# Ledger of designs, part 76: peptides against a protein of PDB entry 3ZN8

Target 1, 125 residues: chain A of PDB entry 3ZN8
Amino acid sequence: LEEYDKIQKKMEDVMEGKGKLTLRDVYAQIIALRKMGPLSKVLQHIPGLGIMLPTPSEDQLKIGEEKIRRWLAALNSMTYKELENPNIIDKSRMRRIAEGSGLEVEEVRELLEWYNNMNRLLKMV

## One batch from the design tools (peptide; made by RFdiffusion4, then SolubleMPNN)

Design b2_p22_2_s1 (from b2_p22_2, 15 letters changed)
Fold by OpenDDE base, seed 5:
Structure b2_p22_2_s1 (fold): chain B 125 residues (1-125), chain A 22 residues (1-22)
Amino acid sequence: as target 1 above (125 residues)
Amino acid sequence: IDERERERLLQLLIAKKKKEEE
């Protein structure tokens, strides 16, 4: 619960323009969500939302879990400077991260694109 | 160099590079 509250406060601070979302924050969120179990189970405990949200198929859950595992491998291959400032990740850093995590460079690019999109969305709210 | 030795060498190079960039 304390870790979740820290993550929520960080998201609020970013939405208010008082902070920046980092890949360290993303890592913490992924770990917290994995401890809580599938997001579908968490959402099913919210009255009214469990009835309106389509439950992902078991296959979609497995695909999502594998993608998260791959992203965690990429994040574990980053330096502390890269995690705090993902904008410094150039082609050389991206290749190193891919090689270190056993991923394709495109998968690392997808993670960074997702991060950039999320950070833009949070700044627009 | 077998695949295991190649992977071990790669991981050592990555770890060295990571330490130099921190």
Scores: peptide ipSAE 0.054, ipTM 0.514, DockQ to the pose 0.019
Fold by OpenDDE base, seed 4:
Structure b2_p22_2_s1 (fold): chain B 125 residues (1-125), chain A 22 residues (1-22)
Amino acid sequence: as target 1 above (125 residues)
Amino acid sequence: IDERERERLLQLLIAKKKKEEE
């Protein structure tokens, strides 16, 4: 719970313009969420998500957990500079990360796209 | 080079780069 509160505070600070969301922050979030248990239980503890999202089927939860696990593998294959500044990740870095994590380049691209979209959304609020 | 060995070498290179960034 304490680690989760620190991550929420970091997201709030980014929304207030007091920082930048990094892939290191995303990594910390994934680790904290995994410590809370299955994604189904985690989603219940995220304010607003349990109310706005239809309760995913058990199969959709498993798919989501597997996707998060794959993203974690990608993040573990990044350098600290890449985690801190994802904008340096070019096609060559993306291919290296994919290969190092046993993922398709498209999956690494999807993670980066998700990050970019999240970072844009947090700056608009 | 077997694909598994190539992946292992890449992981070692990534680990080295991480250590150099610390």
Scores: peptide ipSAE 0.087, ipTM 0.553, DockQ to the pose 0.023
Fold by OpenDDE base, seed 2:
Structure b2_p22_2_s1 (fold): chain B 125 residues (1-125), chain A 22 residues (1-22)
Amino acid sequence: as target 1 above (125 residues)
Amino acid sequence: IDERERERLLQLLIAKKKKEEE
């Protein structure tokens, strides 16, 4: 619970322009969501919430979980400086991260693109 | 160099770079 509250406060601070979203924040969020995996299943059984949450097929859930696992491998292959300042990740760093995580360079690029899009969205709120 | 040795060397280089940037 405390870790989740810290992540929410960080997101609020970023929306208020008091901070920046980093890949370290993304890593913490992914870990918190994985710890809440059983709770998300409980929330899907609450009457009225199941209508608002499209039930992804079991196959879509597996694909999403595998994608998150790959992104965690990429994040674990980054340096602290890269996690704190993702904009320094050039083609050479991206290739190193891909090789170190057993991923394609395009999968690392997709993670960085997702991060950039999320950071833009949070600044528009 | 066996692929396993290559991967191990890569991880050692990554770990060294992490320590140098901290």
Scores: peptide ipSAE 0.075, ipTM 0.544, DockQ to the pose 0.021
Fold by OpenDDE base, seed 1:
Structure b2_p22_2_s1 (fold): chain B 125 residues (1-125), chain A 22 residues (1-22)
Amino acid sequence: as target 1 above (125 residues)
Amino acid sequence: IDERERERLLQLLIAKKKKEEE
């Protein structure tokens, strides 16, 4: 719960322009969500939330979990400087991260693109 | 060179580069 509150506060600070979302923050969020796995399943079983949130098929959940595992491998292959400042990740760094994580360079690019899109959305709100 | 030894050498090179970039 305390880790989750810190993550929410960080997202609020980014939306207010008081901070920047980093890949370190993304890593912390993924780890917190995985620790809260039972709560996420409980929320999916609340009557009325399933009407408001299209419940992804079990197959879509499995695909999403595998993508998150691959992204965690990429994040674990990054340096502290790269996690704090993802904009320094050039083509050479992307290749190193891909080789270290057992991913294609394109999958590392997709993670960075997702991060950039998320950071843009949070700044627009 | 066994595939496992090749992978181990690659990981050592990656770890060395990671340490030099910090």
Scores: peptide ipSAE 0.060, ipTM 0.534, DockQ to the pose 0.019

Design b2_p22_2_s2 (from b2_p22_2, 13 letters changed)
Fold by OpenDDE base, seed 1:
Structure b2_p22_2_s2 (fold): chain B 125 residues (1-125), chain A 22 residues (1-22)
Amino acid sequence: as target 1 above (125 residues)
Amino acid sequence: EDKRFQEQILQLLVARKKEEQA
């Protein structure tokens, strides 16, 4: 619960333009979500949403969990500077991260694209 | 998968915003 509150505060700060979402924040969020259980369970605790949101199948949860595990491997292969400033990650850094994590370069690019999209979404909301 | 996860995060953000406005 305490970790969740910290994540919520960070998201609020980013939404208000008081901070920047980093990959370090993403890492913390992923770890917290894994401790709390599937995101669907978290959503079910939100009044009104639990009834409207379809519960993902067990198979879909497993697929999502595997994707997150692969992304965690990538994040664990990044330097502190890269985690704090993902915009410095060029093609050479992506290749190093991919090789270090056992991922394809495209998977690392996908993670960075996801991060950029989330950062844009947080600023729009 | 990524789109689904993005949608879930977006829904959480929207829900939080609605709660703050209520």
Scores: peptide ipSAE 0.042, ipTM 0.508, DockQ to the pose 0.302
Fold by OpenDDE base, seed 4:
Structure b2_p22_2_s2 (fold): chain B 125 residues (1-125), chain A 22 residues (1-22)
Amino acid sequence: as target 1 above (125 residues)
Amino acid sequence: EDKRFQEQILQLLVARKKEEQA
């Protein structure tokens, strides 16, 4: 719960323009989400929440879990500077990250695109 | 696929927020 509170506070700060979302924040969120895996299943069993949250199929959950694992590998292959300032990640850095994580460059690009989209979304809220 | 994943993450974030409010 404490980890979730920190993540929420960070998101709130970003939404209020008091900070920026970094890939370190993304990493923390992913780890928290993975820890929440069982809790997410519990939440799906809460009658009021289960109706409002489309329950992904078990197959979709597995696909999502694999995607998260791959993204974690990419994040673990980034330098501190890259995690803090993802905008510095150019094609050369993406290739290095991909090679270091055993991913395709496109998968690293997808992660960065997701980050950019999330950052834009948080700024719009 | 990426959009679906984004939606899943957003849903998890929303779910988490709801849990904290409960």
Scores: peptide ipSAE 0.052, ipTM 0.527, DockQ to the pose 0.247; fails the geometry check
Fold by OpenDDE base, seed 3:
Structure b2_p22_2_s2 (fold): chain B 125 residues (1-125), chain A 22 residues (1-22)
Amino acid sequence: as target 1 above (125 residues)
Amino acid sequence: EDKRFQEQILQLLVARKKEEQA
């Protein structure tokens, strides 16, 4: 619960323009969410978010869980500098991370693209 | 699935922000 509160505070600071979202923050968030269970269940406990999110199929849940496990492997293969400043990750670094995590370079690129999109969206809210 | 995950995270953050401001 304490770890979750720290992550939430960090995300709030980023949304207010007082902080920077990093891959370290992403890692911490993924771990916290896995401990809490599916995000859909977490959203159900938020008062006023009566937004009917479609329930994912069992197959979609498995695919999502596997993707998150692969991303965690990639994150665990990054240096502290890369986690704090993902923009320094060039083709050489992506290849090293991919080899260290047992992933394809394209999967690492996909993670970085996801991070960039998330960072843009959080700054817009 | 990535887009859905992004939307879920954003919804959580927006909800928490609204709760703190209320």
Scores: peptide ipSAE 0.052, ipTM 0.510, DockQ to the pose 0.341
Fold by OpenDDE base, seed 5:
Structure b2_p22_2_s2 (fold): chain B 125 residues (1-125), chain A 22 residues (1-22)
Amino acid sequence: as target 1 above (125 residues)
Amino acid sequence: EDKRFQEQILQLLVARKKEEQA
């Protein structure tokens, strides 16, 4: 819970333009989410909200968990500089990360694209 | 699935914003 609060504060700072989301932040968030479980499960315990939220199928949960595991492998294969500044990740770095994580280069590219999209969304909120 | 994770984060941010405005 304490780690979760720290991540939330970081996200607030990013939304207020006080900081930038990094892949290090993403890594911390993934770890926190794995400990707490899907947000949907947490929200389902709130009366009145559970009926409004679609419950993901077991298959969807498994697919999501596998994707998260793959992304964690990629993140674990990055240097500290890359985690702090993902924009420095060029084709050579991307290939190294892919090879080190057992992923396809396209999967690493997808992670980086997701990160960029997340940053844009955080600035819009 | 990536979109789902993104949506979850967005929902958290929206929920927090609503709490701050209340």
Scores: peptide ipSAE 0.059, ipTM 0.506, DockQ to the pose 0.380; fails the geometry check

Design b2_p22_2_s3 (from b2_p22_2, 15 letters changed)
Fold by OpenDDE base, seed 4:
Order: structure tokens, then C-alpha cells, then sequence
Structure b2_p22_2_s3 (fold): chain B 125 residues (1-125), chain A 22 residues (1-22)
């Protein structure tokens, strides 16, 4: 709960324009969510959302968990500087991260694209 | 698969905004 509250506060600071979401923040959030269990259970505790969100099938949860595991492997293969400033990750760094994590270069690219899209969305809120 | 993870994270953000508005 305390780790979740820290992540929540960091997301508030980013939404207020007081901070930037980093891949380190994403890593911390993924770890906190994994400690809380399936995200569907977390969302069910939010009043009004449990009625509107389709409960993901067990197969969809397993696919999501495997993707999170692969992205955690990529994040664990990044340097502190790369986690703090993902924009420095060039093609050479991306290949090194892929090799170190046992991922395809395309999967590392997808993670970075997802991060960039999320950071754009947070600036629009 | 990417779209679902993005949707889950979006839902967390929306849920938080709703909690701040209550």
C-alpha cells in the first residue's frame, strides 16, 4: 500500500506538470501491481468501474502477465540513465537491451513506443 | 496485447481521477 501511494503521488505530480514519468516509475508501478494481484481485482475495488469493465478471461490475464514479465526483463536490462531518460535509447542500446533480456528488438521498440504514448496521454490529462 | 496493457493503465489513471473528484 505504501509503494502504491508513492506511485500515485508521482503520477499526480506528472499530471500536474510537476514531474516526468520515467521507465523507473513504470517499473515501480508494475512491481506494485504484481504485489496487489491481477489488475482486474484492483479495478473491482473502485466504485462504479466494476460494473462497466468486462472481467478479463483467465487466458487474457495469463497473456497480460507474460507480456509484463517480458517487459520487466527488458527494464532489468536497462541502465539507470536509460530508465530515467528513455529518449537516449538508440538502435545500439535497443539491440543490447533485447540481447540481455532474451527479447526481440521489436518487443523493446514496442515497450518504448508504449511509454512514449503513455507520456503523451498524461500530458493531455 | 499492447492495446490491452494500455487500456489497463488508462483505467488506473481514470480510476484515480475519479477518486480525486469524489
Amino acid sequence: as target 1 above (125 residues)
Amino acid sequence: SDKRFQEELLQLLIAKKQKELQ
Scores: peptide ipSAE 0.033, ipTM 0.529, DockQ to the pose 0.323
Fold by OpenDDE base, seed 1:
Structure b2_p22_2_s3 (fold): chain B 125 residues (1-125), chain A 22 residues (1-22)
Amino acid sequence: as target 1 above (125 residues)
Amino acid sequence: SDKRFQEELLQLLIAKKQKELQ
């Protein structure tokens, strides 16, 4: 619960424009969520979302967990500078990260695109 | 140091989840 509250406060600070969401923050969030258990249990603790979100099938949970594992491998292959400033990740860095994590370059690109979309969404709210 | 700690923590979490899925 305490780790979740820290993540929520940090997300609020980013939404208020007090901070920038980084891939280091994404990493910390993923780790904290994994410590709390299945994402379904975390979502059940969010008032109003637990009633409206269909409990993902066990298969959907497994697919989501595998995607998160692959993204964590990519994040673990990044430098501190890349985690703090993902915008410096060019094609050469992206290829190195993919090779170091055992991922396709497209999967690393997908993670960065997801991050960019999330960061844009947080700036619009 | 922090990155190594994060990797160890991740490995522990992956291992824990693999045991829960078996």
Scores: peptide ipSAE 0.018, ipTM 0.459, DockQ to the pose 0.029
Fold by OpenDDE base, seed 3:
Structure b2_p22_2_s3 (fold): chain B 125 residues (1-125), chain A 22 residues (1-22)
Amino acid sequence: as target 1 above (125 residues)
Amino acid sequence: SDKRFQEELLQLLIAKKQKELQ
């Protein structure tokens, strides 16, 4: 609960333009979500939201969990400087992260692209 | 997979903004 409240406060600060979303914040959020179970179950308890969210098939849940595990491996292979400033991750750093995590370089690129898209969306809201 | 994680994150952000407006 305390970790969740810290992540929530950090997300508020980012939404108010007082902070920057980092890969460290992404890591903390993934860990909190895994501890709470599928957010789909939490959102199903919110009146009106449960009707609008298509329930993922069991296969789609498994694919999503595997993708999250792979991203956690990549994040665990990053330096503190890379987690705080993902924009410094060049081709050499991506290759090192991929080798250290047992991933393809393309999967590390996909994580960084996802982060960049999320950080852009958060600045627009 | 990436779209669902984006949707989950976006929903957390929306749910929180709604809680601040109450």
Scores: peptide ipSAE 0.033, ipTM 0.525, DockQ to the pose 0.382
Fold by OpenDDE base, seed 2:
Structure b2_p22_2_s3 (fold): chain B 125 residues (1-125), chain A 22 residues (1-22)
Amino acid sequence: as target 1 above (125 residues)
Amino acid sequence: SDKRFQEELLQLLIAKKQKELQ
């Protein structure tokens, strides 16, 4: 609960333009979400979100969980400087992270592209 | 897979904005 409140406050600061979303923040959010269980169950407890999220099939949940595990392996293979400033991750750093995590370079690139898209979206909101 | 995680994170952000607007 305390970790969730800290993540919530940091997401507020980022949405207010007072902070930058980093991969360290992404890591903390992923860990918090995994502790809470499937997001569909968390959202079902929020009154007034009449967005009936289609309950993902068990196979879709397993695929999503495996993707998150692979991204956590990549994040665990990053330096503190890389987690705080993902824009410094060049091709050499991506290869090192991929080798250290047992992933393909393309999977590390996909994580970084996802982060860049989220950071663009946060600037528009 | 990436679109779903993007949608989940986006929905968390939207849900929070909606809670701040209430």
Scores: peptide ipSAE 0.035, ipTM 0.530, DockQ to the pose 0.353

Design b2_p22_2_s4 (from b2_p22_2, 16 letters changed)
Fold by OpenDDE base, seed 4:
Structure b2_p22_2_s4 (fold): chain B 125 residues (1-125), chain A 22 residues (1-22)
Amino acid sequence: as target 1 above (125 residues)
Amino acid sequence: EDKEERDRLLQLLVAKKKKELE
């Protein structure tokens, strides 16, 4: 719970313009969500919450989990400077990260695109 | 500590690969 509160507060701070979302924050969010794995299943079993959350098919959950694992591998292959300032990640850095994580360059690009979209969304809020 | 060590390892790996491509 405390880890989630910190993540939520960080998101609020970013929305308020008091900070920036980093890939370190993304990493923390992913780890927190994975720790919630059993709890997320419990939340899906709460009557009324399951109606608001489209229950992804078991296959979609597996695909999503695998994608998250791959993103974690990419994040684990980034330098501290890259995690704190993802905008410095050029094609050469993406290739290095991909090679270090056993991913395709496109998967690293997808992660960065997701990050950029999320960061834009949070700034519009 | 663990992050700095990881960053150093990554730099070493990149330097090694650059040298192999020369």
Scores: peptide ipSAE 0.101, ipTM 0.554, DockQ to the pose 0.017
Fold by OpenDDE base, seed 3:
Structure b2_p22_2_s4 (fold): chain B 125 residues (1-125), chain A 22 residues (1-22)
Amino acid sequence: as target 1 above (125 residues)
Amino acid sequence: EDKEERDRLLQLLVAKKKKELE
């Protein structure tokens, strides 16, 4: 609960333009959500999401959980500077992270693209 | 800060080398 409250406060600060979302914040968020149980149960506890979002199929949930596990492997293969400032990750760093995590370079690129899109969205709100 | 970064880099390099030897 305490870890989750810290993550929510960080997200609020970023939405208010106070600070930036980092991959360290993303890592902390994923770990906190996993401690709360399966992703399906977490989504059910968010008021209104269960009504507005079609219930993902069991297969879609499994695919999503596997994707998150692969992203955690990538994050665990990054340096502290890379986690704090992901925009420094060039082709050489991306290849090192992929090799360390057992992922394809394209999967690491997808994670970074997702992060960039999320960070842009949070700054516009 | 620089020590923590160096220690982390060393841990990642050791982990990579261990995986290559398996």
Scores: peptide ipSAE 0.416, ipTM 0.881, DockQ to the pose 0.018
Fold by OpenDDE base, seed 2:
Structure b2_p22_2_s4 (fold): chain B 125 residues (1-125), chain A 22 residues (1-22)
Amino acid sequence: as target 1 above (125 residues)
Amino acid sequence: EDKEERDRLLQLLVAKKKKELE
């Protein structure tokens, strides 16, 4: 519960322009979501939302879970400076992260691109 | 700060070497 409240406060600070989203924040959010159980179970308990959201196929859920698992492996292969400032991650750092996590360099690039897009979106709000 | 970063890099290096031996 305390960890969840810290994450919410950080999200509020970012939306107010008082901070930036970091990969450390992303890591904490993924861990918090995994502790809540499958999002499908959480969404199934919200009356009316289960009717409006197409239930992802079992295959789509598996693909999403595997992608999150791979991203967690990448995040666990980063330094503290890289997690706080992902913009310092060059080609050499990407290769090191990929090798440490057992990912392709392109998968690490995809994670960083996703992060950059999210951080741009949050600055527009 | 620099000490923590160095310690983390050493941890990552050791973890990589362990995985290469598996």
Scores: peptide ipSAE 0.442, ipTM 0.889, DockQ to the pose 0.018
Fold by OpenDDE base, seed 5:
Structure b2_p22_2_s4 (fold): chain B 125 residues (1-125), chain A 22 residues (1-22)
Amino acid sequence: as target 1 above (125 residues)
Amino acid sequence: EDKEERDRLLQLLVAKKKKELE
């Protein structure tokens, strides 16, 4: 709960233009969501909340979990400077991250593109 | 900060080499 509150506060600061979302923040969010995994499942079983959330098919959940696992591998293969400022990740760094994580370079590029899109979205709110 | 970054990079390189040997 305390880690989750820190992440929410960071997200609020980013939305207010007081900060920038980093891949370190993304990593922390993914870890927090995985720790809350049992709680999220419990909330999905609350009558009335489950009707409004399209229950992702079990297959969509598995695909999402696999994608998150692969992204965590990429994040764990980054330097601290890369996590704080992903914009420094050039082709050489991207290749190193891919090789270190067992991913294709295109998958690392997809993560970085997702990050850039997320930062743009958060600045529009 | 630069030392910590260098140490982290070295750890990543070592981890990469270990995976290549597995």
Scores: peptide ipSAE 0.434, ipTM 0.887, DockQ to the pose 0.018

Design b2_p22_3_s1 (from b2_p22_3, 11 letters changed)
Fold by OpenDDE base, seed 2:
Structure b2_p22_3_s1 (fold): chain B 125 residues (1-125), chain A 22 residues (1-22)
Amino acid sequence: as target 1 above (125 residues)
Amino acid sequence: RLFDLLLKELKAKLTGEEIIVP
């Protein structure tokens, strides 16, 4: 709950044009979500989501759980400087992160793309 | 809640669906 409130406040600041959401904030948020239980339980706490997006199958939930675990491995392989300023992550850094986490470079790129999309969304609200 | 936007975007990536942002 405490980490949730910190991230909520930071997201509000970003919407007001103050500061930025970092991968460190994302990492803390994913860990906080994992404490709520399996992905299926987390998705039940999202109001209106069942109307806007289809309910995932059991197989899709398993794939989603694996993807979250892989993204956490990537985040654990990042330096503090990369977590605070993800824009410095070039091809060489992505390769190092992928090798250190046992991932493909494309999976690290997917995580960074998701982060960038989320930041764009927060600025449009 | 802004956290709901994060969760929606995360769900979209996990399910392969696209979120239409107005």
Scores: peptide ipSAE 0.200, ipTM 0.697, DockQ to the pose 0.100
Fold by OpenDDE base, seed 4:
Structure b2_p22_3_s1 (fold): chain B 125 residues (1-125), chain A 22 residues (1-22)
Amino acid sequence: as target 1 above (125 residues)
Amino acid sequence: RLFDLLLKELKAKLTGEEIIVP
């Protein structure tokens, strides 16, 4: 609950133009979510999610848990400068991160795309 | 609510579906 409140406040600050959501914030969010339990339990706490998106199958949840682990590996392979300012992550940096984390470049790209989508949503709402 | 939006985006990425945000 405490980590949830911190992340919510950070997002509110970003919406008000008083802050920037970074990959460090994303990392903290993923860790907070994992502390809540399996992805299935986390998704059950999202109001209206069952109405807007189909409930994932058990296999999809397993794939999702693995994807989260992979994204954490990518984040652990980033420099502090990259975590604080993800916009500096070019193709060369992305390849290095992928190699350092044992991931495909496409998996790192997917993480960055998700981050960019989050920032876009926070600015639109 | 904002955290819920991010979780929705995460769910969308996990399910392979795109959330159409207006």
Scores: peptide ipSAE 0.208, ipTM 0.697, DockQ to the pose 0.109
Fold by OpenDDE base, seed 1:
Structure b2_p22_3_s1 (fold): chain B 125 residues (1-125), chain A 22 residues (1-22)
Amino acid sequence: as target 1 above (125 residues)
Amino acid sequence: RLFDLLLKELKAKLTGEEIIVP
């Protein structure tokens, strides 16, 4: 609950233009989600989700759980400077992170794209 | 809650229905 409230406040600050969402915040978010239980349980707590988006299949949930695990590995392989300033992550850093986490470079890129999309969404709303 | 929006984005990725944010 404490981690969740901190993330919520951070997101509010970003929406108000008082800061930026970092990969440190993303890391905290993923940890908070994992504490809530399996992805299926977390998704069930989202109001109106069933009417806005299709319900994921069991296979999609399994893929999602694996994706979250892999993203945590990537985040654990980042430096503090990269977590606080993800914009410094170039091709060389991406390769290092991928090698250090046992991921493909494309998987690290996908994580960064997801992060960028979240930031864009928060600035738009 | 704003966290719900991020979870919706995550769900969109899981379903293959990507949300295009300008």
Scores: peptide ipSAE 0.198, ipTM 0.691, DockQ to the pose 0.105; fails the geometry check
Fold by OpenDDE base, seed 3:
Parts: C-alpha cells; structure tokens; sequence
Structure b2_p22_3_s1 (fold): chain B 125 residues (1-125), chain A 22 residues (1-22)
C-alpha cells in the first residue's frame, strides 16, 4: 500500500510536468500489482476495463502472466542508471540485459516500448 | 486514477490492442 501511494503521487507529478516516470517506478508498480494476485484478479480491479477492452481468454492470461515474469527478470538485470534513465539503453545494453535475464533481445525491446508508450500517455493526459 | 491508466496500458499490451489517448 505504501509503495502504491508513492507511485500514484509520482504519476500525478508526471502528469503535471513536475517529473518523469522511470523504469524503477514501473518495476515497483509491477511488484505491487503482483502482490494483488494473478493477472485475472488485477484486471478485475480496473473499473470499466471490460467495457473498453475485450476480456482476455484464459490462454491470453497465462501468456500475459509469463510475459510479466519475463519483464521482471529483465528489470532485475538492469543497472540503477538504466532504471532511472532508460534512454541510455542502447543495443549493447539491451543484449546484456537479455543475456543476464535469459530473454531474447526482442523481449527487452518490447518492455522498453511499453514503458515509452506508458510514459507518453501520462504526459498527454 | 493513474494506477488504472497503467493497468489499462498493461492490459492493452497483453491483448495486442492500443489505448486510444483522448
């Protein structure tokens, strides 16, 4: 709960243009979400989400759970500098992170793309 | 709530859909 409130405040600051959301913040958020239980339970806490997006199948939820675990492995393999400033992650750093986490480079790229999209959305709202 | 936006973006990525930003 305490980590959730810190992330909420930071997200509010980002929306007001007073800060930036980092991969460290995203990492803390994913961990907080995982404490709520399986992805299926997490998705139930989002009001109106079932109206805005189709409900994932059981197979999609399983794939999604695995993807989250893989992204956490990638985040655990990042340096503090990379977590605080993801823009420094070049091809060499992506390869190191992938090798250190047992992932494909494309999976690390996908995580970074998701982060970039999320950070853009927060600045546009 | 901003947390809901993060979860929506995560769900969108997991389902292969994009969130339309107003």
Amino acid sequence: as target 1 above (125 residues)
Amino acid sequence: RLFDLLLKELKAKLTGEEIIVP
Scores: peptide ipSAE 0.198, ipTM 0.693, DockQ to the pose 0.102

